# Peptides against a protein of PDB entry 3KDP, part 12

Target 1, 230 residues: chain A of PDB entry 3KDP
Amino acid sequence: PFLIFIIANIPLPLGTVTILCIDLGTDMVPAISLAYEQAESDIMKRQPRNPKTDKLVNEQLISMAYGQIGMIQALGGFFTYFVILAENGFLPIHLLGLRVNWDDRWINDVEDSYGQQWTYEQRKIVEFTCHTPFFVTIVVVQWADLVICKTRRNSVFQQGMKNKILIFGLFEETALAAFLSYCPGMGVALRMYPLKPTWWFCAFPYSLLIFVYDEVRKLIIRRRPGGWVE

## One batch from the design tools (peptide; made by RFdiffusion4, then SolubleMPNN)

Design b1_p9_2_s4 (from b1_p9_2, 7 letters changed)
Fold by OpenDDE base, seed 1:
Structure b1_p9_2_s4 (fold): chain B 230 residues (1-230), chain A 9 residues (1-9)
Amino acid sequence: as target 1 above (230 residues)
Amino acid sequence: DEIMQKLLG
């Protein structure tokens, strides 16, 4: 996300506080939940540990979780960001290179895609309004990611939601997102303005897409062990 | 305020 901000010179889509909340709040509990799930699965499987295969599985799971999932989360966040700005008159193409003028407090006549002039204060309100839904989008996408990462080959419907730590993690992430979105003073303190409840649903198509994609992938793996999809 | 109302409304 930060790289795109630098390369495209767009208004800041994700603030430092939101990044910190993601790193400390949303990523830690999932990581712990996955660690416990692996430990529980290892205890129940009486098969002798093959350290090489277990490490490879863990590395692949970590690589998928932090690589592919992270990219999809970022894409979801940016999608939400662009949608919000577009609804407020700033089309994605117009945002390219706009950062310099956007962040200049002395320029109060920045035009949107429709020729409307925006003051510095107005621009910052819109910018900070994007921070919260970006964060929420990541959390909602993480719901799907956590569920799909629970198993490599089995469907979520087969494995079930038996991991209490995972459920707790989902609850904690949701509670944190709600707190940051709706607690009084968060706009001033954290530059995270309140979010309309409808924006929680903007990420659902992405979550569903990830879920369906992963279930299809797992189905293919089950039908064709050793295929190119593994 | 108008922008906030539009964003939150």
Scores: peptide ipSAE 0.021, ipTM 0.685, DockQ to the pose 0.766; fails the geometry check
Fold by OpenDDE base, seed 2:
Structure b1_p9_2_s4 (fold): chain B 230 residues (1-230), chain A 9 residues (1-9)
Amino acid sequence: as target 1 above (230 residues)
Amino acid sequence: DEIMQKLLG
């Protein structure tokens, strides 16, 4: 998100503090839950650990989680960001290069895509309103990510939700998202203004997309063991 | 206030 902010010179889609909340609050507990899931899965298989194969699998899981899934998470966040701004008169193309004027408090006549002038205060309200749903979008997409990462090859429907730590992580992540989104003072402290409850659903298509994508991937792996998709 | 109502309502 920050890279796109710099490259495209768009209004800040996700604040620094919000990013820290993601890294420390939403990513840490899931990472622990995944570590326990992997350990539990390895114990249940009762096969001698092959350090070379296990390392390769871990690297591949990491690559998928932080690579492909990470890109989809970012896309989901930006989708929500662009939808909110478009609903407020700023089309995506109009946002390109707008940051300089957007962040200048002395410019109170920034025009949107429809010629409406926006004061600095109005612009910042819209910007900070984008931070919260961007964060929430990441959390919702992470639900799917955590669920699909339970298994390397098996479908979620086959493995089920047996990891209590993962389930706890999902609840904790959701509770944190709700707290940061709706607790009084978060707008001032974290630049995260409250959002409509309906915005939680904006990320669902992306969460579903990740889920379907991974299930298809796992299906291919099961049908073609040792393939490039593994 | 109007923007806030639009965003939160």
Scores: peptide ipSAE 0.020, ipTM 0.655, DockQ to the pose 0.813; fails the geometry check
Fold by OpenDDE base, seed 4:
Structure b1_p9_2_s4 (fold): chain B 230 residues (1-230), chain A 9 residues (1-9)
Amino acid sequence: as target 1 above (230 residues)
Amino acid sequence: DEIMQKLLG
């Protein structure tokens, strides 16, 4: 999120403190849980043929999995960010390069995509309104990401949810999201304004989409080993 | 409004 903020010069989609909450409070426990996830039933039965190669493969696979999860989370967050800003009159194209004027408190006539002028205060309200939904979206997407990434080939329905640490992690991050979204003072402390309940559902289509795509991918892998989708 | 004043003040 911060990288895109810098590269695209868009209004800040997520605060630094919130990012820390994601990294330390939301992602850490689930990430650890994945390390203890039971290997796929088909992998566990295979004797390690080459310990060096298997270690390298595992490290690459872990790195790739975590990298992909992070990218998907970012995409989900930005989706919600763009939806909220679009609903408030700022289309995605208009946000490009807008940061400089957006963050200037002396400019009180920043125009949205429809020619409406926004004061600095109004802009900051909408910006901070985006932070909470962005965070919640990450959590919701992370539900799906963690579930789908626990296996490479097996369906969630086949592998099941046996990792108690993962389940606990999902609960913890959800509780944290609720706390940060609705606890009084979070607007001041974290620049996260209270979230309308409807915004919890904004990420669900995206989460469902990635879930379906991953299940389809895994289905294809199971039916066609060595295919291009592997 | 008070929160906003603290954030934007």
Scores: peptide ipSAE 0.018, ipTM 0.514, DockQ to the pose 0.086
Fold by OpenDDE base, seed 3:
Structure b1_p9_2_s4 (fold): chain B 230 residues (1-230), chain A 9 residues (1-9)
Amino acid sequence: as target 1 above (230 residues)
Amino acid sequence: DEIMQKLLG
């Protein structure tokens, strides 16, 4: 999000502190989950694999899969960002290059796509209103990961353990999202203003997209073992 | 804030 902010010169879609909260709060449990899955896989009496090569392949596959999911999550976040700004009069095309004027405190007549003038304070309210739903969108999209993991061809035991860790992780993420979204002072501290409950549903299409993506990926892997999709 | 009120609905 921050890279796109710099490259496209759009209003900041997600604050740095919020990103830190995502990295530390939401990504930690999934990372731990992956570590446990690897450990369990190693404990299973699989054929003697070369531990160095096989670990690298698995790590690369996992990294790639999560990287792809992460990209879809980012797209979902940006979608929500653009929808909110569009509903407030700023069409996506109008946001390109707007950052300089947007962040200038002395410019109080920035026009939206419909000719409405926005004060600095008003613009910042809208900006900070985008941070929360962006974060929430990421969390909601991560709910799809739970379903993805359930459908993996893992042993019932592996699925059970993985599901418990993921359920806990998703619960933690959701609780964190709720806390950051509705706790007083978060607007000042984290630049996350309260979120209308309706925005929790904005991410659902992307959650579905991730689900479909994973199912298609799994289908391709099943049909073409060892393909590039792994 | 009117904007916040509108956004929070």
Scores: peptide ipSAE 0.021, ipTM 0.635, DockQ to the pose 0.733

Design b1_p9_3_s2 (from b1_p9_3, 3 letters changed)
Fold by OpenDDE base, seed 5:
Structure b1_p9_3_s2 (fold): chain B 230 residues (1-230), chain A 9 residues (1-9)
Amino acid sequence: as target 1 above (230 residues)
Amino acid sequence: RLPILEGLP
């Protein structure tokens, strides 16, 4: 998020507080849940592979998969950000280079894509209103990520949702997202302004995309054991 | 008014 903010000079899509809430609030319980996940039923049936070469290959493949998922998560957040700003009159192309004037408190006549002028205060309200949906988008995408991370090879439908800690993690991160989004005073304290419930659905296409991507990946692994996709 | 804030109390 910060790299695009610096390169494109767009209004800040994600605040420091929201990043801290992701890193410390939403990711902790899920990470713990994965540590207690039961072994896949097929692991016990497989012959031991060469422990030196296969461990390194597996670490690289895991790193690539998580890297790809992380990129899709970021894309989901940015999609929500651009949709919100577009609905408020700022088309994506107009945001490029706008940060300098956007962040200047003495400029009260910044024009949107339709010629409407925005005061500094109005601009900051819409900016901080983007932070909460960006955070919520990450949480919604993390639902899919957590579910797919339960298994490497087996479909989630085959393995099932037996890890109660993972289920608890999903509820915890969702409850935290709701608390930060709707608790009185969060706008002042954390610069996280409330959002309409409809904005929770903005991330669903990306959550579905991650789920489908991983299920297809796992299907390929099952059909072609020993392939580079594993 | 910001569409996101419309209908918030």
Scores: peptide ipSAE 0.018, ipTM 0.571, DockQ to the pose 0.546
Fold by OpenDDE base, seed 2:
Structure b1_p9_3_s2 (fold): chain B 230 residues (1-230), chain A 9 residues (1-9)
Amino acid sequence: as target 1 above (230 residues)
Amino acid sequence: RLPILEGLP
């Protein structure tokens, strides 16, 4: 998110404090839950594999899968950001290079894609209104990530929701997202303005996309054991 | 009104 902000010179899609809340609050507990679930799944299927070669292959493949999922997560966040700004008159093409004028408090006549003039205060309201739903979008997409990580090779439908740690992680990240989104003072402290509950659904297509992507990946692995996608 | 803030108390 921050790289695209710098490269495209768009209005800030996600605040630094919000990024820290994602990294520390929403990513750590899921990562722990995934570590436990991978350990349980590996314990149940261990034939004596060669521990050095199989560990390296598994780490590379997990890293690639998480890298790809992370890219889809970022796309989901940016989708929500662009939808919000488009609904407020700023089309994606118009946002390119706009940051310089957007962040200038002395420019009170920044035009949107429809020729409407926006004051600095109005622009900051819409910017901070983007931070919360971007964060919530990441949490909703992480639900899919946590669900798919239950199995390396089996469908989620085969393993079910037996991992209590994963369920706890889902609850914790959702509770944190609700707290940061709706607790009084978060707009001042974190630059996270509250959002309508309907915006939680904006990420659902991307969560479904991640789920389908991983199920297809797992299906390919099951049909072609020893393939590069393992 | 910003569409996202419409209906928040």
Scores: peptide ipSAE 0.023, ipTM 0.658, DockQ to the pose 0.539; fails the geometry check
Fold by OpenDDE base, seed 4:
Structure b1_p9_3_s2 (fold): chain B 230 residues (1-230), chain A 9 residues (1-9)
Amino acid sequence: as target 1 above (230 residues)
Amino acid sequence: RLPILEGLP
């Protein structure tokens, strides 16, 4: 999120403290749960033939998986961010390079995509209003990603939800998301304004698409071992 | 009201 903020010069999609809450609060327990999740019963039943290479491969696979998850989460968050800003008159193209004027407190006539002028206060309200649903979207996407990433090859339907730590992590991150979204003072402390419950569903199509995509990917891998999709 | 805050107090 912050990288795209810098590169694209868009209004800040998510606060740094909120990012830290994601990285430390929501991602740690799931990450630990994935680390403790019995690697596909097929991988652990194979004695590591070479502990050094197998560790390196596993570390690379874990790093790639986490990197991919993080990118998918960011994409989901940005999807919601762009939807919210578009609903408030700021189309994605108009946001590019807008940060300079957006963050200038002395400019009170920043135009949206429809020619409506926005005061600094109004812009900051909509910006901080985006933070909460961005965070919630990450959590909702993370539900799918964590469930999907349980296995590289197996379907969620085949492996099931046996990892109690993962399930606990999903509840914890959801509870944290609800706390950060609805606890009084979060608007001041974290620049996270309250969210309508309906916005929790904004990420669901994206989560579903990821779920379907990965299930199809896994299906292809199972049917065509050694394919380019692996 | 902003769509996200609409209906919140």
Scores: peptide ipSAE 0.019, ipTM 0.623, DockQ to the pose 0.512; fails the geometry check
Fold by OpenDDE base, seed 1:
Order: sequence, then C-alpha cells, then structure tokens
Structure b1_p9_3_s2 (fold): chain B 230 residues (1-230), chain A 9 residues (1-9)
Amino acid sequence: as target 1 above (230 residues)
Amino acid sequence: RLPILEGLP
C-alpha cells in the first residue's frame, strides 16, 4: 500500500494507525493460530520422515501461498479505496499525481473528475473515510484466510481445537473493526471515520476470490503432489 | 455531504 502511495502519488489509502491496527490487532491472532496448527501437525506427523525437509518445504509453500493471499488482500483494500473515491467524484486516473495538491492545506479548489472543487477539509474527510473501509476490507478478506486455514487438514478432531481459536480470531478481528469504525472519537483520535455497514460487503468478492484461489490451489496439489503450487 | 457518510448519525 505504501509503495503504491509513493509511486502513483495518490492520496494516502491507509494511515499509519490503521496499518498498526492491522499488524498488531488483526494479524497476530491468525499468526498464533497458524503456530498452533504447525505445532499440532508436527506432533501427529511424527512418522520418521526427515522433519526438517518436510517442514522447510511446507514452510516455503505456506509462505508463498500467504504471500499471494497477501497480494490479493492488498488488491481488495485498494479496490475499496478506489471505489470510495470514485463514488465521491475522484476516478482512479484522476488520483494519479493528485497527492501533492491533495495534501496542500492552502489549496482549497482541488477539482474532482466532475469539476467539483474540494476544500482541504473535505478532502481530508474523504481520505480518512477511506482508511476505515480499507481496514475493514482487510479484516473481511482475513475471514476467508482463516476459513482456508481450517480446511487444509483432514483431521476433524484437530480441526476442532483450531476451530475455537479461529472463531475467537474472527470474533476479535470483527470486534476490533467494529470498535475502530463506530466508537465515538475514532475520527479525531485515529483518523478513522465511521463506516456505513454496507461497505463491509465491498470486500466479499475478494474474500470469495481468496477462497476460490485456495480451493484451486488445493485441487492442483491433489492432482500433482509435489508441484510448485504446493 | 459525502455519499459515504450519508445515513450515518
């Protein structure tokens, strides 16, 4: 997100505070859930196969899959950002290079794609209004990621304990997203303005895409064990 | 009024 902000010189899509909330609030519980999953896997798969090679391969494969999922998540966030700005008069092409004038508090006549003039205050309101749904979008696509993690292993009983951690993670992420989106004063404190409940659905196509992507990946792995997609 | 904020209290 930050790289695109620099390269494209667009208005800031995701604030530092929202990034911090993702890193500390939303990503930690999934990471812990994965750590528990790996530990449980290592305990049950103690067949005498060289645990270092199988673990390294699995870790590389998981890392690649999560890297790709992370790219889809970022795309989902940017999609939400562009949709919000487009609905407020700023088409994606118009945002390119706009940051310099956007961030200048002395320019109060920045035109949108329809020739409407925007004051600095109005621009900052819409910018900060983008931060919340970007964050919520990440949370919603993380739901799909957590569901995907649940379905990778055939052991229903081990999945049961994971289910509690995953359910708790889903609840925590959702509760945090709701708190940051709707708690009074968050606009001033965190530059996260309230979000219409309808914007929670903007991420659903991307969550579905992540789900389909992983199911296709699993299908390929099942058809070609030891392939590069593992 | 910004469309995204419409209908929020």
Scores: peptide ipSAE 0.014, ipTM 0.557, DockQ to the pose 0.614

Design b1_p9_3_s3 (from b1_p9_3 with N2L A4I)
Fold by OpenDDE base, seed 1:
Structure b1_p9_3_s3 (fold): chain B 230 residues (1-230), chain A 9 residues (1-9)
Amino acid sequence: as target 1 above (230 residues)
Amino acid sequence: PLPILEGLP
């Protein structure tokens, strides 16, 4: 997100507070769930023939898969951002290079794609209105990641404890997103304005895309054991 | 009014 913000010079899509909430709030439970999954896997599996190489390969494969999923998550967030700004009169092409004028408090006549003039205060309201839906989009997309993690193992018994941690993670992320979105004062304190419940559904196509992507990936791995997509 | 903020109860 930050790289695109610098390269494209667009209005800030995700605030520093929302980034911190993602890194500390939403990503922590998945990371813990993965750490527990690896620890349980290492305890329950017969000693791998080469523990260092097999662990390193598995860590690399997991890292690549999560890197790809993370890129799709970021695309989902940016999609939500562009939809919100487009609905408020700012088409994606018009946002390119607009940041300099957008962030200038002395310019009160920034035109949107339809020739409407926006004051600095109005622009900042729209900007902060994007932060909460971006965060919520990441949370909804992370639901798909958590569901994907559930389907990796054939052992129903190991899935049981993972299911409780997974369900707790889903609940925690959703509760945090609801708290940040709807608690009074969050707009002033965190620059996270409340969103309509309908914006939760904006991420669903991307959540489905991640789900389909991982199912296709798993299908390829099952058909070609030892291929590049492992 | 901003479409996202319109209709919050």
Scores: peptide ipSAE 0.009, ipTM 0.468, DockQ to the pose 0.574; fails the geometry check
Fold by OpenDDE base, seed 4:
Structure b1_p9_3_s3 (fold): chain B 230 residues (1-230), chain A 9 residues (1-9)
Amino acid sequence: as target 1 above (230 residues)
Amino acid sequence: PLPILEGLP
């Protein structure tokens, strides 16, 4: 989020402190859960033929899975960010380079994509309104990503929700999202304004899409081992 | 009112 904020010069989609809460709070338990589940599925069921190479391969697979999850999460967050801003009159193309004028408190006539003028206060309300849904979207996408990324090859339907640590992680991140979204003072402290419950569903189509995509990918991998999709 | 904040107490 912050990298795209810098590169694209868009309004800040998510606060740095909130990003740290995601990285350290929301991602840690899921990360541990994936490490355990991968160990249970791939390592513990097969005696390591070569402990050093199998550990390295597993670490690489875990690192790659986390890298992919992080990218998908960022995409999901940005999806919700762009939806919110578009619903408030700011189309994605108009946001490119807008940050300079957006963050200038002396400019009170920043035009949206429809020629409506926005005061600095109004812009900051919209910006901070995006933070909570962005965070919540990451959590909702993480639900799907964690479930699908249990293994690179196995379907969610084959593995089920047997990892208690994963289930706990999903609960913890959801509770954290609810806390950050609805606890009094979070709007001031973290610039996370309260969220209508309906906006929790904004990420669901995206989560479903990535779920279906990954299940299809896994299905192809299982049917055609050694294919380009692997 | 902003779509996200509408109806929040």
Scores: peptide ipSAE 0.018, ipTM 0.609, DockQ to the pose 0.513; fails the geometry check
Fold by OpenDDE base, seed 5:
Structure b1_p9_3_s3 (fold): chain B 230 residues (1-230), chain A 9 residues (1-9)
Amino acid sequence: as target 1 above (230 residues)
Amino acid sequence: PLPILEGLP
């Protein structure tokens, strides 16, 4: 997120507080849930063909899969950000290079894509209004991530939701998202303004995309054992 | 009015 902010010079999509809430709030319980996840039945039954090379290859493939999932998460957050700004008059193309004027307190006539002028205060309200739904989008996408990370090869439907810690993680991150989105004073204290409930749905296509992506990946692994997609 | 801020003071 921060790299795209620097490269594209767009208005800041995520605040420092939002980043901290992702790193410490949403990711911690999931990490614990994965640590206590029961080993997949197939992992226990597979004899390693070459213990040194197969372990390293598997670790690399796991790292790549998490990297790909993280990119889809970021894409989901940016999608929500661009939708919000577009609904407020700022089309994605117009945001490119706009940061310099956007962040200038002395410019009170920044034009949107429709020729409307925005004061510094109005721009900052819109910017901070993007932080909360970006965070919520990450949480909704993480629902899919947590569910798919339960197994490496088996479908979620085959393994089931046996890990109570995983279920607790889903509730915790959702409760945190609701708290940050709707608790009075969060806009002043954390620069996270309240979110209309409708914006929670903006992440659903990306959550579904991750779920479908991983189920297809797992299906390929089951049909072609020893493939590079494992 | 900002669509997201409709209802915020």
Scores: peptide ipSAE 0.011, ipTM 0.491, DockQ to the pose 0.460
Fold by OpenDDE base, seed 3:
Structure b1_p9_3_s3 (fold): chain B 230 residues (1-230), chain A 9 residues (1-9)
Amino acid sequence: as target 1 above (230 residues)
Amino acid sequence: PLPILEGLP
C-alpha cells in the first residue's frame, strides 16, 4: 500500500494506524496459530531424500507462494479503495498525482472526476472512510490465507479445521475488525470511520480467489510429485 | 452522504 501511495501519489489508501492494526493485531495470532499447527503428517513421514537441496527448494517455493498470496491481498485492498473512491466521484485515473492537492488544507476546491468540488474536510472524510473497508478487506482475505496455511500439500477439506488456535485467530481478527469498524469514537481516535456491513462482502471474491489458487496449486503438487510447483 | 457511511450512526 505505501509503495503505491509513493509511486502513484494517490490519496492515502490505508492509514498508519490501520497498517499497525494489521501487522500487530490481525497477523500476530495467525503467526502463533501456525507455530502450533501440527506439521502435515505427509511432510513428517517423507524424509527428504536430500535434506539440504529438497528443503531449500521447498522453502523457496513456499516463500514464492506466500509472496503471491500477499500480492493478491494487497490487490484486494486496493480494489476496495478504488471502488469507494469511484462511488464518491473519484475515478482511478483521476487519483494519480492527486495526493499533493488532496492533503493541502488550504485547497478547498479539489475537483472530482465529475467536476464536483471537495473541501479539505470532505476529502478527509472520504479518505478515512476508505481506511476501514481496506482493513476489513485485508482481514477477510486473511481468512483464506490462514485456512490455506494449515496444509502444504493436502486440501483444507482433507485436514479440516482441527487447530483451535487457528479458529481463535480467525475469531480474534474478525472481532478486532468489527470493534474498529463500529466502536463509537473510532473515527476520531484511529481515523477509521464506520463501515456498512455490506462492504464486508467486497473482499469475498479475493478471498475465494486465494482459496481456489491454493487448492489448484496443492492439486497440481499432489498429481505431479516432484514437479516445479512443489 | 458517503455510500459507506449511509445509514450508520
Scores: peptide ipSAE 0.011, ipTM 0.577, DockQ to the pose 0.503

